# Ledger of designs, part 4: peptides against a protein of PDB entry 3NZW

Target 1, 212 residues: chain A of PDB entry 3NZW
Amino acid sequence: TTTLAFRFQGGIIVAVDSRATAGNWVASQTVKKVIEINPFLLGTMAGGAADCQFWETWLGSQCRLHELREKERISVAAASKILSNLVYQYKGAGLSMGTMICGYTRKEGPTIYYVDSDGTRLKGDIFCVGSGQTFAYGVLDSNYKWDLSVEDALYLGKRSILAAAHRDAYSGGSVNLYHVTEDGWIYHGNHDVGELFWKVKEEEGSFNNVIG
Target 2, 222 residues: chain B of PDB entry 3NZW
Amino acid sequence: QFNPYGDNGGTILGIAGEDFAVLAGDTRNITDYSINSRYEPKVFDCGDNIVMSANGFAADGDALVKRFKNSVKWYHFDHNDKKLSINSAARNIQHLLYGKRFFPYYVHTIIAGLDEDGKGAVYSFDPVGSYEREQCRAGGAAASLIMPFLDNQVNFKNQYEPGTNGKVKKPLKYLSVEEVIKLVRDSFTSATERHIQVGDGLEILIVTKDGVRKEFYELKRD

## One batch from the design tools (peptide; made by RFdiffusion4, then SolubleMPNN)

Design b1_p8_2_s3 (from b1_p8_2, 4 letters changed)
Fold by OpenDDE base, seed 3:
Structure b1_p8_2_s3 (fold): chain B 212 residues (1-212), chain C 222 residues (1-222), chain A 8 residues (1-8)
Amino acid sequence: as target 1 above (212 residues)
Amino acid sequence: as target 2 above (222 residues)
Amino acid sequence: GFWSFSLP
């Protein structure tokens, strides 16, 4: 798995691969590793598929309950804290989760929290999570600037996941791409890694380690 | 050491068409190298045009299916006999599976039916309740033999339009019910040849807007 | 002793 999120002048970019594995078996190439919690809030999934899918869906329900009770959208801080508290209650039980809670509220602006099953909760501007995270960081860190255009930021997110998909055997399938703004998240499509690879290679003159 | 799990073998396969879905399973039940039964159905009509199979440890599979059937009854009770949608069924099954997260049902679960738009739907689950809607899925003993075949024949993976130098993928299209049944039969006949835990009989449940029908085919009995 | 889908 490779998931990433980063803040920039235009909001938040979220990009994830879509491969699931069971050991050496590719279980799926089409897993949705982003949960759309509400129009302004996203969660990413890495680790155990069931753990992430179940509890992030549960989180969505909690966020909706908050909205109903408080008559306002839940903050990214509060949403991430709910999840963090939940997984901490299960600490030692064997949950496997590496998640990012990404959203935009008027109070907070664009906000990203990292939450994992070890009980870690971190706010930050850039996170890559999963077995391919280091590959993604290599590309992302090398090209990241706060002042990226939306177009360049989207491309950078997509390109970083592609790099990870290329090098990490546990990442692949496709890139799902999101842009989060004050008006909510926008889905920017599913990009098959096979097709994307050749397109990027041709356009950039990159991936010269591959002949073809 | 006590092992609470068994493995009863078998294989199941789901394929979604445009306005139908199929869920198929062999009827062999085995323990180790001993055939317990040559006809033990493992694909079930659960009502509301939903068919279900949980393949692996048969005791767990049966328990899960029974629980789901009960869930369907309770859903009707709570919602004035409203039909349970396939997506809601999938969510329900996730909760059933994840409720035993730390002592899982040792099964690979597949359900099939029609979505709310009348399109064929197949959902697959891991033992702890992660699930995904897919066009096709094989589960069980011979899943590793069948799934690549389905990738090629249902999703047209690695197929390209002739004369395009591999630059144009074969376009995705729905298969007819006849084509799907042929693929299912070919899948199971092939699997039976190469896997000892697959054989004896093939039961196919076909879901359409008109309901569930069942077909049966003989497989090798060796 | 069971398999499950992983997003490593």
Scores: peptide ipSAE 0.398, ipTM 0.852, DockQ to the pose 0.420
Fold by OpenDDE base, seed 5:
Structure b1_p8_2_s3 (fold): chain B 212 residues (1-212), chain C 222 residues (1-222), chain A 8 residues (1-8)
Amino acid sequence: as target 1 above (212 residues)
Amino acid sequence: as target 2 above (222 residues)
Amino acid sequence: GFWSFSLP
C-alpha cells in the first residue's frame, strides 16, 4: 500500500494505490483505499483491510451523529480524535491501521491528521503511509512546494504513488486521486498504473531503467 | 496449541452479468485426503434474491449462512417485509464477520444478486469482513487457479485489439448468461483436474429479476 | 492463524 496526503496553497491532495495482498497473493487490484466520510472529509486506509474499512466506516457514522446532534459538521481534529480514541482502546488487541483523516472546516482550514493503531495521532502538512511510503516520499519531498498550482499538485500526488507502485511489490493497480478544498473533496479519477506508467515515461523521459 | 479450525476444501465462484449474477460452488466436502461427501451443497438461496456461500471451514460457513438468513428474517420483521438490498446485505455480513474479529469465521464469503438498478452484483469478503463489489471472484481451495482465468476471460486482462500494436485494450463488455455458465463450467472442470479438494458436482445459482434458478453439473469423481 | 486481506 501507498497512501499520501499533503497540504499546499490550493488545499489538500490525497492519492492512494488500489492493491490488496494476502502474502504474495494479489487479492485485488481495485480496492478503494479512500473512504468518503462526508463531502468535506476523507479517510485513507493502510494495514488490515477489514480493520480500516470497518472502523473508518464506523467513524463515518460517528461523524454523521455529531452533525445531527450538534447541528454542525464535525471538525477534522474531532473526527481524528474519535478514531484515535477508538483504536487506543484496542491497543494490544492486534488491530492494524495506518490512516490519514483529511478535510476542511471553516474553523480549521485544510487539515490532515495521521492516526495509527499504535495510538499515534499527528497533525501535519505531508504524510505518506504504507509499505511504499519511502518511495513516495522520495518523489514528493523532491518536488513539494507550498505554492504548487492545483494542476502541479495533483500531478505530484499521482506521480508519487506511481513511483511507489513501480518499486513496491505491495503497491499497484491504480491511482485514486482527490483534491480537497473549502468546497469539499473533488475526485480526480482512477488512473490505471499500467497505462499511467508508460504515459509518464514518455512525457517525462523518466523510468529509464525500463525499456519501452 | 489448540487449532479450532478445520478445512473442508471446495471452491466457489461468483460472476456478475448485466442483469444477472451467478454464484457457483462444487459439492465436494473433504477433510485432508478423505472425501466426506460428494454432494454437500454450499451455495444457498437466502431469500430476497440473494445467494450466498461461505467456503473454508464448513462449520463456520454454515453458522455464518444461518446467521445471515436469520438477519434477513429480522429485517423483514423490523421493516414491514421490505426487500433487503444486496448492498445492505453486504454491510450486514461485514458486521457478522467482524463481530468475530478476534476469533474469526474461517471462510471466504461471496454473495450474489442484483443491485437496486437491476444490474448483477457480486460481493466478496475476507474472513474478518473486508468486502468489495466486483465483477467476478473465486474463493476457496482452487481460487488461485481460477482467479487469473477470470481476470483474463471476464475482465479481459492482458487482451488487446488486434492490429493496434497493443495500445488498445479489449473493451469491457458484459457476458451473456450462456457465456458465464460456460466459463463457470470450464473453470471448475479445470480446477478439478489440478486440485484434489475440488470435484464431484457443480451447483450453479443464477439470479435474475425473475428469481433464483439452479443448475447442476457432474464433475470428475476422482 | 487465519489469512486476511492486507493493505501493507
Scores: peptide ipSAE 0.387, ipTM 0.844, DockQ to the pose 0.414
Fold by OpenDDE base, seed 1:
Structure b1_p8_2_s3 (fold): chain B 212 residues (1-212), chain C 222 residues (1-222), chain A 8 residues (1-8)
Amino acid sequence: as target 1 above (212 residues)
Amino acid sequence: as target 2 above (222 residues)
Amino acid sequence: GFWSFSLP
């Protein structure tokens, strides 16, 4: 798995791969590793598929309850705290989760929290999470600037996941890409790694380790 | 040390068509190298045009299916006989599975039916309740033999349009009921040849807007 | 053996 999120002048970019594995077996190439909690809030999934899927869906319900009770969208801080508190209660039970809660509220602006099953909760501007995270960081860190255009930021997110998919055997399938703004998240499509790879290679002159 | 799990072998397969879905399973039940039964159905009509199979440890599979059937029953009681949608069924099954997250049902679960738009739907679950809607899925003993075949024949993986020098993928299209049945039969026939835990009989449940139909075919009995 | 889907 490779997931990433970063803040920039234009909001937040979220990009994830779509491969699931069971050991050496490719279980799926089409897993949705982003949960759309509400129109302004996203969650990413890494670790145990069931753990992430179940509890992030549960989180969505909690966020909706908050909205109904308080007549206001939940803050990213509060949403991430709910999840963090939950997984902390299960600490030692064997949950496996590496998540990013990404969203926009008027109070907070664009915000990213990292939450994992070890009890870690971090606010930050850039996170890559999963077995392919180091590969993604290699590309992302090398090209990241706060002042990126939306177009360049989207490409950078997509390109970073592609790099990870290329090097990490546990990442692949496709890239799902999101842009989060003050108006909510925008889905920027599913990009098959097989097709994307050759396109990028041709356009950039990159991936010269591969003949073709 | 006590092992609470067994393995009864078998294989299941789901394929979604445009306006139908199929869920198939062999009828062999085995422990190690001993055939317990040559006809033990493992694909079930659960009502509301939903078919279900939970393949692996048969005791766990049966328990899960029974619980789901009960869930369907109670859903009707609580919601004035409203039909349970396939997506809601999937969510319900996730909760059943994840409810035993720390002592899981040792099964690979597949359900098939029609979505709310009348399109074929297949959902697959891991033992702890992660699920995904897919066009096709194989589960059980011979899943590793069948799934790549389905990738090629249902999703047209690694197939290209002739004369394009491998640059244009074969377009995705829905398969007819006849084509799907043929693929299912070929899959199980092939699996039976190479896997000792698959054989004896093949039962296919076909879900359409008109209901659930069953077909049975003999497999090798060795 | 027991298996589950992973997003490592």
Scores: peptide ipSAE 0.397, ipTM 0.843, DockQ to the pose 0.428
Fold by OpenDDE base, seed 4:
Structure b1_p8_2_s3 (fold): chain B 212 residues (1-212), chain C 222 residues (1-222), chain A 8 residues (1-8)
Amino acid sequence: as target 1 above (212 residues)
Amino acid sequence: as target 2 above (222 residues)
Amino acid sequence: GFWSFSLP
């Protein structure tokens, strides 16, 4: 798995691969590793598929309940805290989760929290999470700027996942890409790694370790 | 050491068509190297045009299916006989599975039916309840043999348009029910040849707007 | 152990 999220002048970019594995077996190439909690809040998944899918969906329900009770959208901080508290309660039980809670509220602006099953909760501007995270960081860190255009930021997110998909055997399938703004998240499509790879290679002259 | 789980073998396969879905399974039930039954159905009509199979440890599979059937019943009671949608069924099954997260049902679950738009739908689950809607899925003993075949024949993986020098993928298209049945039969006959836990009989449940139809085919009884 | 879908 490779997931990433980063803040920039235009909001938040979230990009993830779509491969699931069971050991050496590719279980799926089409897993949705972003959970759309609400129109302004995203959760990313790494670790156990069921753990992430179940609890982040649960989180969505909790967030909705908050909205109903408080008549206000839940903050990213609060949403991430709910999840963090939950996984902490299960500490030692064997949950496997590496998640990013990404969203926008008027109060907070664009916000990213990293939450994992070890009980870690971190606020930050840039996170890559999963077995391919280091590959993604290599590209992302090398090209990241706060002042990226939306287009460049989207491409950078996509490109970083592609790099990870190329090098990490546990990452691949496709890139799902999101842009989070004050108006909510926008889905920017599913990009098959196979097609994307060749396109990027041709356009950039990159991936020269592969002969086309 | 005590192992609470058994493995009863078998294989299941789901394929979604445009306006139908198929869920198939062999009828062999085995423990280790001993065939317990040559005809033990593992694909079930659960009502509301939903077909379900939970393959692996048969006791767990049966329990899960029974619980789901019961869930369907309760859903009707609570919602004035409203039809349970396939997506809602999938969510419910997730909860059933994840409810035993720390003592899981040792099964690979597949359900098939029609979505709310009348399109074929196949959902697959891991033992703890992660699920995904897919065009096709093989589960069980011979899943590793069949799934790549399905990738190629249903999803047209690694197929390209002639004359494009491999630059244009074969376009995705829905398969007819006849084509799907053929693929299913070929899958299971092939699997039977290479896997001892697959054989005896093949039961195919076809879900259409008109309901669930069953077909049965003999497999090798080796 | 039992198999499960992993997102490493």
Scores: peptide ipSAE 0.396, ipTM 0.850, DockQ to the pose 0.427

Design b1_p8_2_s4 (from b1_p8_2, 4 letters changed)
Fold by OpenDDE base, seed 5:
Structure b1_p8_2_s4 (fold): chain B 212 residues (1-212), chain C 222 residues (1-222), chain A 8 residues (1-8)
Amino acid sequence: as target 1 above (212 residues)
Amino acid sequence: as target 2 above (222 residues)
Amino acid sequence: MFWEFGLP
């Protein structure tokens, strides 16, 4: 798995692969590792598939309850704290989760929190999470600037996941790409790695380790 | 060390069509190298046009199916006999599975039916309740033998249009019920040849808007 | 048997 999120002048880019594994077995190439909690809030998934899927869905319910009770959308800080508190209660029980909670509120602006099953909760501008995270960081860190255009930022997110899919055996399938703004998240499609790789190679003249 | 789990073998397979879905399973039940039964059905009509199978440890599978059937019953009681949708069924099964997160059902679960638009639907679950809607899924002992075949024949993976120099993929299309049945039969006959835990009989449940139809085919008995 | 989204 490779997931990433980063803040820039245009909001937040979220990009993830779609491969699930069971040991050496590729269980699926089409898994959705982003949960759309509400129109302004996303969660990413790494670790145990069921742990992430179950508890982030649960988180969605808690966020909806917050909205009903408080008559306003939940903050990214509060949403991430709910999840963090939950997993901390299960500390030692064997949950496996590496998640990013990404969203936009008027109070906070564009915000990213990293939350994992060890109880760590971190606010930050750039996170890559998963077995392929270091490959993604290599590309992302080399090209990241706060002042990226939306187009360049989207490409950078997609390109970073592609690099990880290329080098990490546990990442692949496709890239799911999101842009989060003050108006909410926008889905920017599913990009099959099998096609995307050759396109990028041709356009950039990159991936020269592959003959083509 | 106490091992609470067994493995009763077998294989199951789901394929979604345009306006139908199929869930199939062999009827062999085995422990180690001993065949317990040559006809022990493991695919069930659960009502509301939902068929279900939980393959692996049979005791866990049966328990899970019974719990789900009971869930359907209570859903009707609580919601004025409203039909349980396939997506709601999937969510319910997730909760049944994850409720035992720390002592899981040792099964691979597949359900099949029609979505609310009348389109074929197949959902698959891991032992603790992660789930995904897919066009096809194999589960059980011979899943690793069948799933690559389904990738190629249902989703047309690695197939290209002739004369395009590999630049145009074979287009995705729905298969007819007859084509799907052929694929299912070929899958199980092939699996039976290469896996000792698969064989004896093949039971196929076909879900359409008109209800659930059942077909049976003989498999090798050796 | 469990599905995983790989972590380091």
Scores: peptide ipSAE 0.538, ipTM 0.826, DockQ to the pose 0.964
Fold by OpenDDE base, seed 1:
Structure b1_p8_2_s4 (fold): chain B 212 residues (1-212), chain C 222 residues (1-222), chain A 8 residues (1-8)
Amino acid sequence: as target 1 above (212 residues)
Amino acid sequence: as target 2 above (222 residues)
Amino acid sequence: MFWEFGLP
């Protein structure tokens, strides 16, 4: 798995692969690793598939309840704290989760929190999470700027996941891409790695370790 | 130390068509190398046009299916006999599985039916409740033998249009019920040849808007 | 047996 999120002048980019594995077995190439909690809030998934799916869905319910009770959308800080508190209660029980809670509220602006099953909760501008995170960081860190255009930022997110899919055997399938603004998240499609790889290679002249 | 789990072998397979879905399973039940039964059905009609199989440790599978059937019953009681949709069924099964997250059901679960638009639907679950809707899924002992075949024959993986130098993929299209049945039969026949835990009989449940139909075919009894 | 989204 490779997931990433980063803040820039245009909001937040979220990009994830779609491969699930069971040991050396490729279980699926088409898994959705982003949960759309509400129109302004996203969660990403790495770790145990069931742990992530179950508890992030649960989180979605908690966020909806907050909205109903308080007549206001939940803050990214509060949403991430709910999840963090939950996994902390299960600390030592064997949950496996590496998540990013990404969203936009008027109070906070564009916000990203990293939450994992060890109890770590971090606010930050850039996170890559998963077995392919170091590969993604290599591309992302090398090209990241706060002043990226939306187009360039989207491409950078997609390109970083592609790099990870190329090098990490546990990442692949496709890239799901999101852009989060004050108006909410926008889905920017599912990009099959098999097709994307050759396109990028041709356009950039990159991936010269592969003969096409 | 006591191991609470067994492995009863077998294989299951689900394929979704345009307006139908199939869920198939062999009827062999085995422990190690000893055949317990040559006809022990493991694919069940659970009502509301939902078919279900939980393959692996049979005791866990039976328990899970029983719990789900009971869930369907109570759903009707609580919601004025409303039909349980396949997506809601999938969510319910996730909760059943994850409720035993720390002592899991040792099974691979597949359900099949029609979605609310009348389209074929197949959902697969890992032992602790992760799930995904897919066009096809193999589970059980010979899943590793069958799933790549399904990738190729249902989703047309690694197939390209002739004369395009591998640049144009074979387009995705739905298969007819007859084509799906052929694929299922070929899958299980092939699996039976190469896996000792698969064989004896093949039971196929076909879900359409008209209900659930069952077909049975003999497999090798080696 | 369990599906995983790989972590380091």
Scores: peptide ipSAE 0.533, ipTM 0.817, DockQ to the pose 0.968
Fold by OpenDDE base, seed 4:
Structure b1_p8_2_s4 (fold): chain B 212 residues (1-212), chain C 222 residues (1-222), chain A 8 residues (1-8)
Amino acid sequence: as target 1 above (212 residues)
Amino acid sequence: as target 2 above (222 residues)
Amino acid sequence: MFWEFGLP
C-alpha cells in the first residue's frame, strides 16, 4: 500500500493505490483505500483492510452524529482525535492502521492528521503512509512546493503513487486521486497503473529501468 | 496444542453478469486427507434474492450463514418486510465478521445477488469483514488456481485488440449467463484436476430478477 | 489470511 496526502496553496492532494495483499497473494487490485466521510473530509487506509474499513466507517458515523448533535460539521482535529482515541483504547489488541484524516473546515482550513494504531496522532503538511511510503516520499519530496498549481499538485500526487507502485510489490493496481478545497473534495479519477506507467514513461522519458 | 479451527476445503466462485449473478461451490467436504462428504452444499439461498457461501472451516461457515439468515429475518420484522439490498447485506455481514475480530470466523465469504439497479453484484469478504464489490471472485482451496483465470476471462486482463500492438485493451463487456456457466464449469473441472480438496459435485446458484435457480454438475470423485 | 494494505 501507498497512500499520501499533502497541503499546498491550492488545498490538499490525496492519492492512494488500490492493491490488497494476503501474504504473497494479490487479493485485489481495485480496493478503495479512501473513505469519503463527508463532502469535506477524507480518510485513507493502510494496514489491516478490515480494521481500516470498519473503524473509518465507524468514524464516519461518529462524524455524522457530531453534525446532528452540534449542528456543525466536525473539525478535522476532532474527527482525527475520535479515531485516535478509539485506536488507543484498543492499544495492544492488535489493530493495524495507518490512516490520514484530511479535510477542510472554515475554522481550520485545509488540514491533515496522521493517525496510526500505535496511538500516534500528528498534524502535518505532507505524509506518505504504507509499505511504499519511502518510494512515494522520494518523488514527492523532490518535487514538492507550496506554490504548486492544482494541476501540478494532482500530477505530483499521482506520480508519487505510481513510483511506489512500480517499486513496492505491495502497491499497485490503480491510483485514486483527490483534491480537497474549501468547497469539499473532488475525485480526480481512477488511473490504472498498467496504462499510467507507459503514459508517464513516454511523456517524461522516465522509468528508464524498464525497456518497452 | 489445540487448534480451534478446521479446514474443510472446497472452493467457491462468484461472477456477476449484467442482470444476473452466479455463486458456485463444489460439494466436497474434507478433513485432512479424508472426504467427509461428497455432497455437502455450501452455497445457500438466504432470501431476498441473496445467495451466500462462507468457505473454509465449515462449522464457522455454517454459523455465519445461519446468523445472516437470521439477520435477514429480523430485518424483515423490524422494517416492515423491506427487502434487504445486497449492499446492505454486505455491510451487515461485515459487522457479523468483525464482531468476531479477535476470534474470527475462519472463512472466505462471498455473496451474490442484484443491486438496486438490477445489475449483478458479487461481494467478497476476508475473515474479519473487509469487503469489496467485484465482477468476480474465487474463494477457498483452489482460489489461487481459478482467480487468475477469471481475471483473464471475465475481466479480460492482458487481452488486447488485435493489430494495436498491445495499446488497446479488449473492451469490457458483460458475459451471458451461458458464458458464465461455461466459465464456472471449466474453472471447477480444472481446479478438481489440480486440487485434492475440490471435486465430487458442483452446485451453481443463479440469481436473476425472477429468483434463484440451482444447477448441479458432477465433478471427479477421485 | 487477512487482507492487508501493506505497512512498513
Scores: peptide ipSAE 0.547, ipTM 0.826, DockQ to the pose 0.964
Fold by OpenDDE base, seed 3:
Structure b1_p8_2_s4 (fold): chain B 212 residues (1-212), chain C 222 residues (1-222), chain A 8 residues (1-8)
Amino acid sequence: as target 1 above (212 residues)
Amino acid sequence: as target 2 above (222 residues)
Amino acid sequence: MFWEFGLP
């Protein structure tokens, strides 16, 4: 798995692969590793598929309850804290989760929190999470700047996941791409790695370790 | 050392069509190298046009199916006999599975039915409740033999239009019920040849808007 | 075996 999120002048880019594995078995190439909690809030998934899917869905319910009770959308800080508190209660029980909670509120602006099953909760501008995270960081860190255009930022997110899919055996399938702004998240499609790789290679002249 | 789990073998397979879905399973039940039964159905009509199979440890599978059937019953009680949708069923099953997260049901679960638009739907679950809607899924002992075949024949993976030098993929299209049944039969006959835990009989449940139909085919009994 | 989204 490779998931990433980063803030830039145009909001937040979220990009994830879609491969699920069971040991050496490719369980699926089409898994959705982003949960759309509400129109302004996303969660990413790495670790145990069921742990992430179950508890982030649960988180979505908690966020909805907050909205109903408080008559306003939950903050990204509060949403991430709910999840963090939950997993911390299960610390030692064997949950496996590496998540990013990404969203936009008027109060916070574009915001990203990292939350994992060890109880770590971090706010930051850039996170890559998963077995392929270091590969993604290699590309992302090399090209990131705050002043990226939306187009360039989207491409950078997609390209970083592609790099990870190329090098990490546990990442692949496709890239699901999101752009989060003050108006909410926008889904920017599913990009099959098998096709994307060759397109990028041709257009960039990259991936020269692979010969036709 | 006490081991609470067994493995009763078998294989299951779901395929979604445009306006139908099928869920198939062999009828062999084994323990180790011994055949317990040559006809022990493991694919069930659970009502509301939902068929379900939980393959692996049969005791866990049966328990899970019973719980789900009961869930369907209570859903009707609580919601004025409203039909349980396949997506809601999937969510419910997730909760059933994840409720035993730390002592899991040792099964691979597949359900099949029609979505709210009348399109075929197949949902697959891991032992602790992660799930995904797919066009096809094999589970159980011979899943590793069948799933790649389904990738190729249902999802047309690695197939390209002739004369395009591999640049144009074969377009996705729905298969007819007849085509799906052929694929299911070929899958299980092939799996039976190569896996000792698969054989004896094949039961196929076909879900359409008109209800659930069952078909049975003999498999090798060796 | 459980489905996983690989972690380091």
Scores: peptide ipSAE 0.545, ipTM 0.833, DockQ to the pose 0.961

